# Peptides against a protein of PDB entry 7AL2, part 95

Target 1, 85 residues: chain A of PDB entry 7AL2
Amino acid sequence: YEIMLIRPKTIDDINYVVDQVLEESNPVILDLSFLEKESPANFKLAGEKIKQMRSNYGAEALLLSRCNDKNLIIIAPKGVSLVRK

## One batch from the design tools (peptide; made by RFdiffusion4, then SolubleMPNN)

Design b2_p28_6_s2 (from b2_p28_6, 10 letters changed)
Fold by OpenDDE base, seed 4:
Structure b2_p28_6_s2 (fold): chain B 85 residues (1-85), chain A 28 residues (1-28)
Amino acid sequence: as target 1 above (85 residues)
Amino acid sequence: MNEENIRKAKELNKEMGIEEGTIEPLLK
């Protein structure tokens, strides 16, 4: 598989993330800082999509870094385990 | 980031079902 890196800015970007996780089975490292700052509606949508992927498809979501300039999250498909060492 | 902003961010992440596993010390 591939690990995708993206800072979503649009609904199309959000749907791209969903496609990568669910259809391509690729983990995605996201920076949600743009949506959080610029579009509360799309940020909420992204959150709903993450919850759906977790609840319905067994995806896992983990916070990597949270500060003023970034909101880094990894979303892994069911076949990829995220393990803390 | 002040304590209030940190708390709000954690609450938001929890609502999204995002677990805390920050590696910020390695990113700085």
Scores: peptide ipSAE 0.136, ipTM 0.684, DockQ to the pose 0.162
Fold by OpenDDE base, seed 5:
Structure b2_p28_6_s2 (fold): chain B 85 residues (1-85), chain A 28 residues (1-28)
Amino acid sequence: as target 1 above (85 residues)
Amino acid sequence: MNEENIRKAKELNKEMGIEEGTIEPLLK
């Protein structure tokens, strides 16, 4: 599989993330900072999509970094385990 | 980031089901 990196700015970008995780089975490293600042509605949508991927498809989500200008998350599809060392 | 903003952000992350697992300590 591939590991995708994206800082979503549009609904199309959000749907791209969903497609990568669910259809392509690719982990995604995601920076939500743009949506959080520029589009509360799309930020909420992204959160809903993450919850849906977790609840319905067994995806896993982990916060990598959170600060004023970053909201970095990894989303792993079912079958790819995120392991702390 | 002030304490209030940190609290709000953590609440949002929890609602999204995002576990805390920052790698920043590993990068130091």
Scores: peptide ipSAE 0.133, ipTM 0.679, DockQ to the pose 0.158
Fold by OpenDDE base, seed 2:
Structure b2_p28_6_s2 (fold): chain B 85 residues (1-85), chain A 28 residues (1-28)
Amino acid sequence: as target 1 above (85 residues)
Amino acid sequence: MNEENIRKAKELNKEMGIEEGTIEPLLK
């Protein structure tokens, strides 16, 4: 599989993430800092999509980094384990 | 990600001197 990297800026980008995880079975590393700063509504939407992927499809999410200008999360599809060592 | 993982992330951020954000709702 591939690991996708994206800093989503639009609803289309959010849906792209969903497609990569659920349809393509690719892990995605997201930087949500743009949405967090520029669109509270789309930031909330992104969160709802992440929750749905976890609850309904067995996806896994892990915080990688959080600071003023970065909000990095990895989302892994079912079957790809995220392991902390 | 569960509540324990969120707690650990916050603790790590505090140790590093990183200000907490609003990411927790996305992880629950």
Scores: peptide ipSAE 0.038, ipTM 0.612, DockQ to the pose 0.103
Fold by OpenDDE base, seed 3:
Structure b2_p28_6_s2 (fold): chain B 85 residues (1-85), chain A 28 residues (1-28)
Amino acid sequence: as target 1 above (85 residues)
Amino acid sequence: MNEENIRKAKELNKEMGIEEGTIEPLLK
């Protein structure tokens, strides 16, 4: 698999993340800070998509970094486990 | 960020089902 990196800015970017996780089975590291600041509506939409992927498809989501200009998370498809050492 | 903004951000992440487990110290 590949690990995708993205800072989504549009609905198309959000749908791209969904496609990568569910169709391509690729983990995605994404920064939600742009949506959080510039589009509260699309930030909410992104959150709903993450919840759907977790609830319906067994995806996992983990916070990697949170600061003034970052909201960095990883979303892993069911076939890829996130393991802490 | 002040403490209130940090709290609100954490609550939003929790609502999205994002588990807390930052690796920020490991990124340095």
Scores: peptide ipSAE 0.135, ipTM 0.680, DockQ to the pose 0.157

Design b2_p28_6_s3 (from b2_p28_6, 8 letters changed)
Fold by OpenDDE base, seed 5:
Structure b2_p28_6_s3 (fold): chain B 85 residues (1-85), chain A 28 residues (1-28)
Amino acid sequence: as target 1 above (85 residues)
Amino acid sequence: ENEENIKKAEELNKEMGIEEGTIEPLLK
């Protein structure tokens, strides 16, 4: 599989993340900082999609970095385990 | 300040079910 990297800016980008995780079974490292700052509505939408992927499809989400200008998260599809060493 | 915005975002991340696993010290 591939590991996708994206900083979503639009709803299309959010849907792209969902597609990568659920349809392509690719882990995604995403930065939500743009949505967080520029579109509270789409930031909330992204969160809802993440919850849905976890609840309905067994995806796993882990925070990598959170600061003033970054909100880095990795989302792994079911079958790809995130392991902290 | 931005501290409150960070707190808000962290609360939302928690609600999203995003577990903490920061590797920021390793990235630095």
Scores: peptide ipSAE 0.109, ipTM 0.665, DockQ to the pose 0.138
Fold by OpenDDE base, seed 3:
Structure b2_p28_6_s3 (fold): chain B 85 residues (1-85), chain A 28 residues (1-28)
Amino acid sequence: as target 1 above (85 residues)
Amino acid sequence: ENEENIKKAEELNKEMGIEEGTIEPLLK
């Protein structure tokens, strides 16, 4: 698999994340800081999509960083385990 | 940094069901 990195800015970017996780089975490292600041509505939409992936498809979502104008999250599809050592 | 913005982000992330588990110390 591949690990995708993205700072989404549009609804198309959000849907791209969903496709990567569910269709391609690729983990995504995601910075939500742009949406949180520039589009609260799309930030909420992104959150709803994350909930759906977790609840319906067994994806995992873990916070990586929330400092220096960053809100970094990793979303892993089922089959790719997030393990902390 | 702005403590209010960080707190707001934490609350919103919790609502989205994102687990706590920052690795910021390891990123330095």
Scores: peptide ipSAE 0.111, ipTM 0.677, DockQ to the pose 0.155
Fold by OpenDDE base, seed 4:
Structure b2_p28_6_s3 (fold): chain B 85 residues (1-85), chain A 28 residues (1-28)
Amino acid sequence: as target 1 above (85 residues)
Amino acid sequence: ENEENIKKAEELNKEMGIEEGTIEPLLK
């Protein structure tokens, strides 16, 4: 598989993340800081999509970094486990 | 100001069901 990196800015970007996780079975490292700051509506939408992927498809979501300019999260499809040491 | 933003992000991330697993030391 591939690990995709993206900082979503649009609904198309959000749908791209969903497609990568569910259709391509690729983990995605994404920075939600743009949506968080610039589009509360799309930030909420991204959250709903993440919840759906977790609830319906067994995806995992883990926070990697939270600071003033980053909200880094990894979303892994079912079959790719996220392990914390 | 930044503290307020971080708190808001934490609340929303929890709402999304994002688990805590911060590895910031490796990102610096």
Scores: peptide ipSAE 0.108, ipTM 0.666, DockQ to the pose 0.144
Fold by OpenDDE base, seed 1:
Structure b2_p28_6_s3 (fold): chain B 85 residues (1-85), chain A 28 residues (1-28)
Amino acid sequence: as target 1 above (85 residues)
Amino acid sequence: ENEENIKKAEELNKEMGIEEGTIEPLLK
């Protein structure tokens, strides 16, 4: 699989993330800071999609880094385990 | 302002079910 890196800015980007996780089974490292700042509505939408992927498809989401200019998250498909050592 | 934004992000991340497990120190 591939690991996708994206800072989503649009609904299309959000849907791209969903497709990568569910259809391609690719983990995605994403920065939500843009949506959080620029589009609360799309930020909420992203969250809903993440919840759906977790609840319905067994995806896992983990915070990697959070600061004033970053909200880095990894979303892994069911077949990819996120392990903190 | 920064603290408020961080707090907001934390709350929303929690709602999204994003687990806390930052590896930020490893990224530095």
Scores: peptide ipSAE 0.116, ipTM 0.676, DockQ to the pose 0.146

Design b2_p28_6_s4 (from b2_p28_6, 13 letters changed)
Fold by OpenDDE base, seed 3:
Structure b2_p28_6_s4 (fold): chain B 85 residues (1-85), chain A 28 residues (1-28)
Amino acid sequence: as target 1 above (85 residues)
Amino acid sequence: MNKENIEKANKLNEEMGIEKGTIEPLLK
């Protein structure tokens, strides 16, 4: 599999993330800081998509880094385990 | 971002079901 890196800015970017996780089975490292700052509505939409992927498809979501200008998370599809050593 | 905006974002992250597991402490 591939690991995708993206800082989503549009609804198309959000849908791209969903496609990568569910159709391609690729983990995605996301920086949500742009949506958080520039579009609270799309930030909420991204959250709803993440919840759906977790609840319906067994995806996992983990916080990697948080600061004033960063909200970095990883979303892993079912079949790719996030393991802390 | 101001403190209030960060708090709102943190709450939304929790609602998304994003677990805390930052690797920053491991990089020191």
Scores: peptide ipSAE 0.283, ipTM 0.737, DockQ to the pose 0.136
Fold by OpenDDE base, seed 4:
Order: sequence, then structure tokens, then C-alpha cells
Structure b2_p28_6_s4 (fold): chain B 85 residues (1-85), chain A 28 residues (1-28)
Amino acid sequence: as target 1 above (85 residues)
Amino acid sequence: MNKENIEKANKLNEEMGIEKGTIEPLLK
């Protein structure tokens, strides 16, 4: 698999993330800071998609970095385990 | 820095089911 990196800005980007996780089984490292600051509606949409992927498909979501100007998360498909050391 | 906005975003992250496992200490 591949690890995708994206800072989504549009609905198309959000759908791309979903496709990568569910269809391609690729983990995605995701910076939500743009949506968080620029589009509350799309930020909410992204959250709904993340919840759906977790609830329906067994995806995992882990916070990697959080500060004033970034919200960095990894979304892993069911087949990829996220392990803390 | 807007503390209120960050707190709001953190709450939203929790609602998304995003677990905390930050690597911030390693980035500093």
C-alpha cells in the first residue's frame, strides 16, 4: 500500500480521502487545519466521513499533531494497524 | 492564538473519534 499525504480544501479532497482509505486501502496522513479555519461545513463533513469509516469499515483515526495552525491526523484502513510504542 | 477555537476543534476531533497519540514531543 501507499501512504497518502493531503491537506484537504474541498469536498472533492474529502471524497478522495474516503476513496483512498476504503477503496485503495491506503493510510492517509491528513491535515484538517484548512477546513477547520476556512470551511466549518466541510470540516463537519470530513468529521462525518471519518466517523463513518470508523464505524462501518473499521478504520482507525489517530491524532499526530495539534497546535494553533495544524490538525494532523492519520486515518488507517482496517488492514493497517496503528501501534503506539 | 485563539484558545477558544482550538478547544472547539479539539472537541470536534473527539466527536470524530480521533484518538490522541500525538507525536508533538518528537516534532519539537
Scores: peptide ipSAE 0.280, ipTM 0.740, DockQ to the pose 0.140
Fold by OpenDDE base, seed 2:
Structure b2_p28_6_s4 (fold): chain B 85 residues (1-85), chain A 28 residues (1-28)
Amino acid sequence: as target 1 above (85 residues)
Amino acid sequence: MNKENIEKANKLNEEMGIEKGTIEPLLK
């Protein structure tokens, strides 16, 4: 598989993340900081999509980095384990 | 972002089900 990196800015970007996780079975490292600052509505939408992927498809999400200008998260599809050593 | 916005974002992260345990120190 591939590991995708993206800083979503639009609804299309959010749907891209969903497609990568569910259809392509690729982990995605995404920075939500743009949506946090520029579009609370789309930030909420992104969260809803993440919840749905976790609840319905067994995806996992882990916080990688959090600060004023970053909200970096990895989302892994079912079958790709996130392991902390 | 101000403190309040960060707190709101953190709460939303928790609601998303994003697991705690940042590896930020390892990324430096």
Scores: peptide ipSAE 0.262, ipTM 0.737, DockQ to the pose 0.138
Fold by OpenDDE base, seed 1:
Parts: structure tokens; sequence; C-alpha cells
Structure b2_p28_6_s4 (fold): chain B 85 residues (1-85), chain A 28 residues (1-28)
């Protein structure tokens, strides 16, 4: 699999993330900071999608980095384990 | 991003079910 890196800015980007996780079974490292700052509505939508992927498909989501200008999250499909040492 | 927006974002992160296991210390 591939690990996708994206800073989503549009609904299309959000859907791309979903497709990568669910259809391609690729983990995605995404920075939500743009949506947080520029589109609260799409930020909420992204969250809903993440929640759905977790609830319905067994995806996992882990915060990698959080600061004033970053919200880095990894979303892993069910087949990819996120392990914290 | 101001403090309020960060707080809102953190709340939303929690609602998304994003685990808080940040690796920030290792990235510095």
Amino acid sequence: as target 1 above (85 residues)
Amino acid sequence: MNKENIEKANKLNEEMGIEKGTIEPLLK
C-alpha cells in the first residue's frame, strides 16, 4: 500500500481521503489545519467522514501533531495497525 | 488560529474519535 499525504482544502479532497482509506486501503496522513481555519463546515464534514470510517469500517485515527497551525492526523484502514511504542 | 478556534478544533477532534497519542516529541 501507499501512505498518502494531503492537506485537504475542498470537499473533493475529503472524498479523496475517504476513497484512499476505504477503496485503496491506503493510510492517509492529513493536515486538517486548512479546513479548520478556512472552512469550519468542511472541517466538520471531514470529522464526520472520519467518524464514519472508524465506526463502520474499522479505521483508526491518531493525532500525530497538534499546534497552532497544524492538525496532523493519520487515518489507517482496518488492515493497517497503528502501534504506539 | 486563535485560542477559541483551537479549542473548537480540539473538541471536534475528540468527536471524530481521534486518539490523542501524539508523537510530537519525536518529531522535534
Scores: peptide ipSAE 0.254, ipTM 0.735, DockQ to the pose 0.136

Design b2_p28_7_s2 (from b2_p28_7, 10 letters changed)
Fold by OpenDDE base, seed 3:
Structure b2_p28_7_s2 (fold): chain B 85 residues (1-85), chain A 28 residues (1-28)
Amino acid sequence: as target 1 above (85 residues)
Amino acid sequence: KLKELLEQIEELKKKYPDMADFFDILKK
């Protein structure tokens, strides 16, 4: 599989993340800082999509980093284990 | 480092209380 890196800016980008996790079974490292700052509605939508992937498809998500210019999250499809040591 | 991330999650929940459920799933 591939690990995708993306900083979503649009609804299309959010749906791309969903497709990568559910259809392609690729983990995604995403930076939500743009949506957080520029589109609160789409920031909330992204969060809802990630919750749905976790609840309905067994995806897993972790916060990697948070600062003024980054809100980094990794989301992995079912079968890819995320381990924090 | 982990403690700092947990603190950041709590900061996010404080800033965006309507998204608290989402931020909670980022703990694991």
Scores: peptide ipSAE 0.695, ipTM 0.924, DockQ to the pose 0.972
Fold by OpenDDE base, seed 4:
Formats: structure tokens, sequence, C-alpha cells
Structure b2_p28_7_s2 (fold): chain B 85 residues (1-85), chain A 28 residues (1-28)
């Protein structure tokens, strides 16, 4: 598999993340800082879709880092285990 | 470290209370 890195800006980008996790079985490291600042509605939508992937498909998600300019989250498909040491 | 990340999650929940369920799933 591949690990995708993306800073979503649009609904299309959000759906791209969903496709990568569910269809391609690729983990995604995403920076939600753009949506958080520029599109509250799409920021919420991104969160909803991540919750759905967790609840319905066994995906896992973790916060990696948050600061003034970053909101980094990793989401992994069911076959990939996320471990915090 | 983990402590700081957990604090950030709580700050996010305060800032965006309608997304609290989402931020809670980011804990591990």
Amino acid sequence: as target 1 above (85 residues)
Amino acid sequence: KLKELLEQIEELKKKYPDMADFFDILKK
C-alpha cells in the first residue's frame, strides 16, 4: 500500500480521502488546517466522513499534531494497525 | 507528547462542540 499525504481544500478532496482509505486501502495523513480556517462546513463534513469510516468499515484515526498552522490526522484502513508508543 | 495531544483534543472540543464525537475518536 501507499501512504497518501493531503491538505484537503474542497469536497472533492474529502471524497478523495474516503476513496483512498476504503477503495485503495491506503492510509492517509491529512492536514485539516485549511478546512478548519476557511470552510467550517467542510471541516465538519470531513469529520463526519472519518467517523463513518471508523464506525462502518473499521478504520482507525489519530491526531498526530496540532499547532497554529497544522491539524494533522492519520486515518488507516482496517488492515493497518495504528500504534502510539 | 501524548499529554499535549490530549489537551489539544479537549481544546478542539471546546472550540467546536458540535464536532466533539469526531475529536473523541482521535484519542488512543
Scores: peptide ipSAE 0.696, ipTM 0.925, DockQ to the pose 0.852
Fold by OpenDDE base, seed 2:
Structure b2_p28_7_s2 (fold): chain B 85 residues (1-85), chain A 28 residues (1-28)
Amino acid sequence: as target 1 above (85 residues)
Amino acid sequence: KLKELLEQIEELKKKYPDMADFFDILKK
């Protein structure tokens, strides 16, 4: 599989993340900092999509880093296990 | 490091209480 990296700015980008996780079974490392700062509505939408992927498709997510200019999260499809060392 | 991430999650929940459920799933 591939690991995708993206900093979503639009709804299309959010849907790209969903497609990568659910259709391509690729983990995604995403930076939500743009949405958090510039689009509260799409920030919330992104969160809702991630919750849905967890609840309905067995995806996993965890926070990698949070600071003033980044909000890094990894989303993994059901077949990829996330392990914290 | 885990402590810091958990702290950030709680901070996010305080800042965006309507997204608390989302931030909770990030704890793992």
Scores: peptide ipSAE 0.694, ipTM 0.924, DockQ to the pose 0.861
Fold by OpenDDE base, seed 5:
Structure b2_p28_7_s2 (fold): chain B 85 residues (1-85), chain A 28 residues (1-28)
Amino acid sequence: as target 1 above (85 residues)
Amino acid sequence: KLKELLEQIEELKKKYPDMADFFDILKK
């Protein structure tokens, strides 16, 4: 598989993340900092999509880093284990 | 490290209480 890195700015970007996780089975490193700042509605939508992938498809998500201009989250599809050492 | 991330999650929950359920799933 591939590991995708994206800082979504639009709904299309959010849907791209969903497709990568569910259809392509690729982990995604996601920076939500743009949405958090520029679109609270899409920020919330992204969160809802991630919750849905977790609940309905067995995806996992972890916070990797948060600072002034960074909100990094990794989303892994079912079958890819996320382990913090 | 982990302590800091957990602290950030709690900060996010306070800032965006309507997204608390989402931020909780980021813990591990």
Scores: peptide ipSAE 0.693, ipTM 0.924, DockQ to the pose 0.855

Design b2_p28_7_s3 (from b2_p28_7, 10 letters changed)
Fold by OpenDDE base, seed 5:
Structure b2_p28_7_s3 (fold): chain B 85 residues (1-85), chain A 28 residues (1-28)
Amino acid sequence: as target 1 above (85 residues)
Amino acid sequence: EEEELLKSIEELKEKYPDLADFFDILRK
């Protein structure tokens, strides 16, 4: 598999993330800072959907960094384990 | 290319209906 890196700025970017995780089975490192700045409500929804991907589709998610400039989360598809050392 | 993407999104919404609104997040 591949590890994708993206800071979503468009709807196509968001759709790309879901496609990568659920269809291509590729982990994605997401920077959600743009989405958070664009719309806190949509950011919250995005978080809920990430949780839904975990609950319903076996994905894993790990917060890598959170600050004003970045909100980095790695989302791994089912079968790829994320381990914090 | 855009048409292909739109069709792909439609298929994703069909396969993952509970995530359908996630695909439209940035349209709102």
Scores: peptide ipSAE 0.413, ipTM 0.804, DockQ to the pose 0.027
Fold by OpenDDE base, seed 2:
Structure b2_p28_7_s3 (fold): chain B 85 residues (1-85), chain A 28 residues (1-28)
Amino acid sequence: as target 1 above (85 residues)
Amino acid sequence: EEEELLKSIEELKEKYPDLADFFDILRK
């Protein structure tokens, strides 16, 4: 599989994330810093939707880094395990 | 390219209705 990296700024970027994880079965490293700065409400919604991807579609998510200018999370599709050492 | 391989937003909304509103978070 491939690992994709993206900092979503548009609707197409969100579409890309969902497509990669759920349709292409590729892990995605997400930088949510733009969304968080743009709209706290939508950032919260994004978090809820990631939880739904985990609960309903077997995805997994792991926080990689959180600071002032980045919020990195890896989301993996069903079948790709994320393990914290 | 990869963009040509993307499923349409409408197709994904139909397949994953619980994620439908996720696509709208960056509409504006």
Scores: peptide ipSAE 0.590, ipTM 0.852, DockQ to the pose 0.029
Fold by OpenDDE base, seed 4:
Structure b2_p28_7_s3 (fold): chain B 85 residues (1-85), chain A 28 residues (1-28)
Amino acid sequence: as target 1 above (85 residues)
Amino acid sequence: EEEELLKSIEELKEKYPDLADFFDILRK
């Protein structure tokens, strides 16, 4: 598999993340800082879709870092385990 | 580290209370 890195800006970007996780079985590292600042509606949409992937498809999600200009989250498909040491 | 992430989650929940359920799933 591949690990995708993306800072979503549009609904298309959000759906791309969903496709990567569910269809391609690729983990995705997201920076949600753009949506958080520029599009509250799409920020919420991204969160809803991540919740759905977790609840319905066994994906895992984890906050990696949050600072002034970053909101980094990893989402992994069911076959990839996220481990904190 | 992990404590700071938990603090960040709580700050996010405070800032965006409508998304609290989402932020809670980001815990490990």
Scores: peptide ipSAE 0.492, ipTM 0.884, DockQ to the pose 0.870
Fold by OpenDDE base, seed 1:
Structure b2_p28_7_s3 (fold): chain B 85 residues (1-85), chain A 28 residues (1-28)
Amino acid sequence: as target 1 above (85 residues)
Amino acid sequence: EEEELLKSIEELKEKYPDLADFFDILRK
């Protein structure tokens, strides 16, 4: 698999993440800082999509870093385990 | 370090209470 890196800016980017996780089975490292700052609506949508992927499709999500400029999370598809040590 | 992440999540929940459920899932 591939590990994708993206800073979503649009709803299309959010859907791209969904495709990568669910269809391509690729983990995605996301920076949500743009959505958080520029579009609370799309930020909420992203959260709902992540919740959906976790609850319905067995994806995992983990916060990596939070600061003023970055809001980094990783989303892994079913079959790729995220382990915090 | 994990403690700092938890603090950040709590701050985000305070700032965006409507997204609290979203932030809660990120810690696990």
Scores: peptide ipSAE 0.021, ipTM 0.436, DockQ to the pose 0.832

Design b2_p28_7_s4 (from b2_p28_7, 14 letters changed)
Fold by OpenDDE base, seed 1:
Structure b2_p28_7_s4 (fold): chain B 85 residues (1-85), chain A 28 residues (1-28)
Amino acid sequence: as target 1 above (85 residues)
Amino acid sequence: TLKELEEQIEKLKKEYPDMADFFDLLKK
């Protein structure tokens, strides 16, 4: 698999993330800082999509970092395990 | 650290209370 890195800016980007996780089975590292800053509505949408992927498709998500202009989340498809040590 | 991540999540919950359920999932 491939690990995708993206800082979503549009709804299309959000849907791209969904496609990568669910259809391509690729983990995605997201920086949600743009959406958080520029579009509260799309930020909420992104969160809802991530929650849906977790609830309905067995994806895992983990907050990696929250600081100035960074909001890093990793989401992994079912079959790719995220392990905390 | 895990503690730091949890603190960050709690801060996000305060900023976006309507997304609290989503943020709670991130620390599990």
Scores: peptide ipSAE 0.278, ipTM 0.785, DockQ to the pose 0.871
Fold by OpenDDE base, seed 2:
Structure b2_p28_7_s4 (fold): chain B 85 residues (1-85), chain A 28 residues (1-28)
Amino acid sequence: as target 1 above (85 residues)
Amino acid sequence: TLKELEEQIEKLKKEYPDMADFFDLLKK
């Protein structure tokens, strides 16, 4: 598999993340800082999509880093285990 | 650290209370 890196700015970007996790089975490192600052609605949408992937498709998510200009989350598809040491 | 992660999550929950359930999932 591949690990995708993206800082989404649009709904299309959010759907790209969903496609990578569910269809391609690729983990995604996601920086939500743009959406958090510029589009509360799309930020919420991104969160809802992540919840749905966890609840319905066995995806896992982990917060990596949070600061003023960074909100990094890794989303792993079912079959790719996230292990915190 | 785990403590720092949990602190970040709690801050996010306070800032975005409607997304609290989502942020709680990130603790796991």
Scores: peptide ipSAE 0.243, ipTM 0.762, DockQ to the pose 0.856
Fold by OpenDDE base, seed 3:
Structure b2_p28_7_s4 (fold): chain B 85 residues (1-85), chain A 28 residues (1-28)
Amino acid sequence: as target 1 above (85 residues)
Amino acid sequence: TLKELEEQIEKLKKEYPDMADFFDLLKK
């Protein structure tokens, strides 16, 4: 698999993340800081999609970093384990 | 640290109350 890196800016980017996780089985590291600042509606949508992927498809999500210019999250598809040590 | 990260998540929950459940998922 590949690890995708993206800072989503549009609904198309959000759907791209969903496709990468569910269809391609690729983990995604995403920075939600753009959506958080520029589009609260799309930020909420992104969160809902991530929640749905966890609830319905066995994806895992982990917050990596939060600061003024970053909101970094990793989303892993089912079969790719995120291990915290 | 994980403790600091969880504190940051709690701050996010205060900033975005309607996203609280999502942020709780992120710390697990």
Scores: peptide ipSAE 0.246, ipTM 0.766, DockQ to the pose 0.906
Fold by OpenDDE base, seed 5:
Formats: sequence, structure tokens, C-alpha cells
Structure b2_p28_7_s4 (fold): chain B 85 residues (1-85), chain A 28 residues (1-28)
Amino acid sequence: as target 1 above (85 residues)
Amino acid sequence: TLKELEEQIEKLKKEYPDMADFFDLLKK
């Protein structure tokens, strides 16, 4: 698999993340800071998509970093285990 | 650290109360 890095700015970007996780089985590191700042509606949508992937497809999500200009989250497909040490 | 991560999650929950359930799941 590949690890995708993306800072989503549009709904198309959000759907790209969904496709990468569910269809390609690739973990995605998301920076949600753009959506958080520029589009609360799309930020919420991104969160809903992540919840759906976790609830319906066994994906895992983990917050990596949060500061003024970063909101980094990794979302991993069912076959990839996220382990904190 | 885990403590710092949980602290940041709590901040996010306060900033976005309607997404508190989502951020809570990030604690794993």
C-alpha cells in the first residue's frame, strides 16, 4: 500500500480520501486545517465521512497533531493497524 | 505524549461540540 498525504480543500478532495481508504486500501494522513478554517460545513462533512469509514468499514483514525495551523489525522483501512508505542 | 494528545482532543471538543463524539474516538 501507499500512504497518502493531503490537505483537503474541496468536497472532491474529501471523496478522494474516501476512495483511497476504501477502494485502494491506502492509509491517508489528512491535514484538516484548511477545511476547519475556510469551510466549517466541509470540515463537518469530512468528519462524518471518517466516522462512516470507522463504523461501516472498520477503518481506524488517530489524531497526530493539533496546533494553530495544523489538524493532522491519520485514517487507516481495516487491513492496517495503528499502534501507539 | 498521550497526555498531550488527549488534551488537544479536549480542546477540539470544546471548539466543535457537535463533533465531540468523533474527536472522542480519536483517543483510541
Scores: peptide ipSAE 0.264, ipTM 0.778, DockQ to the pose 0.802

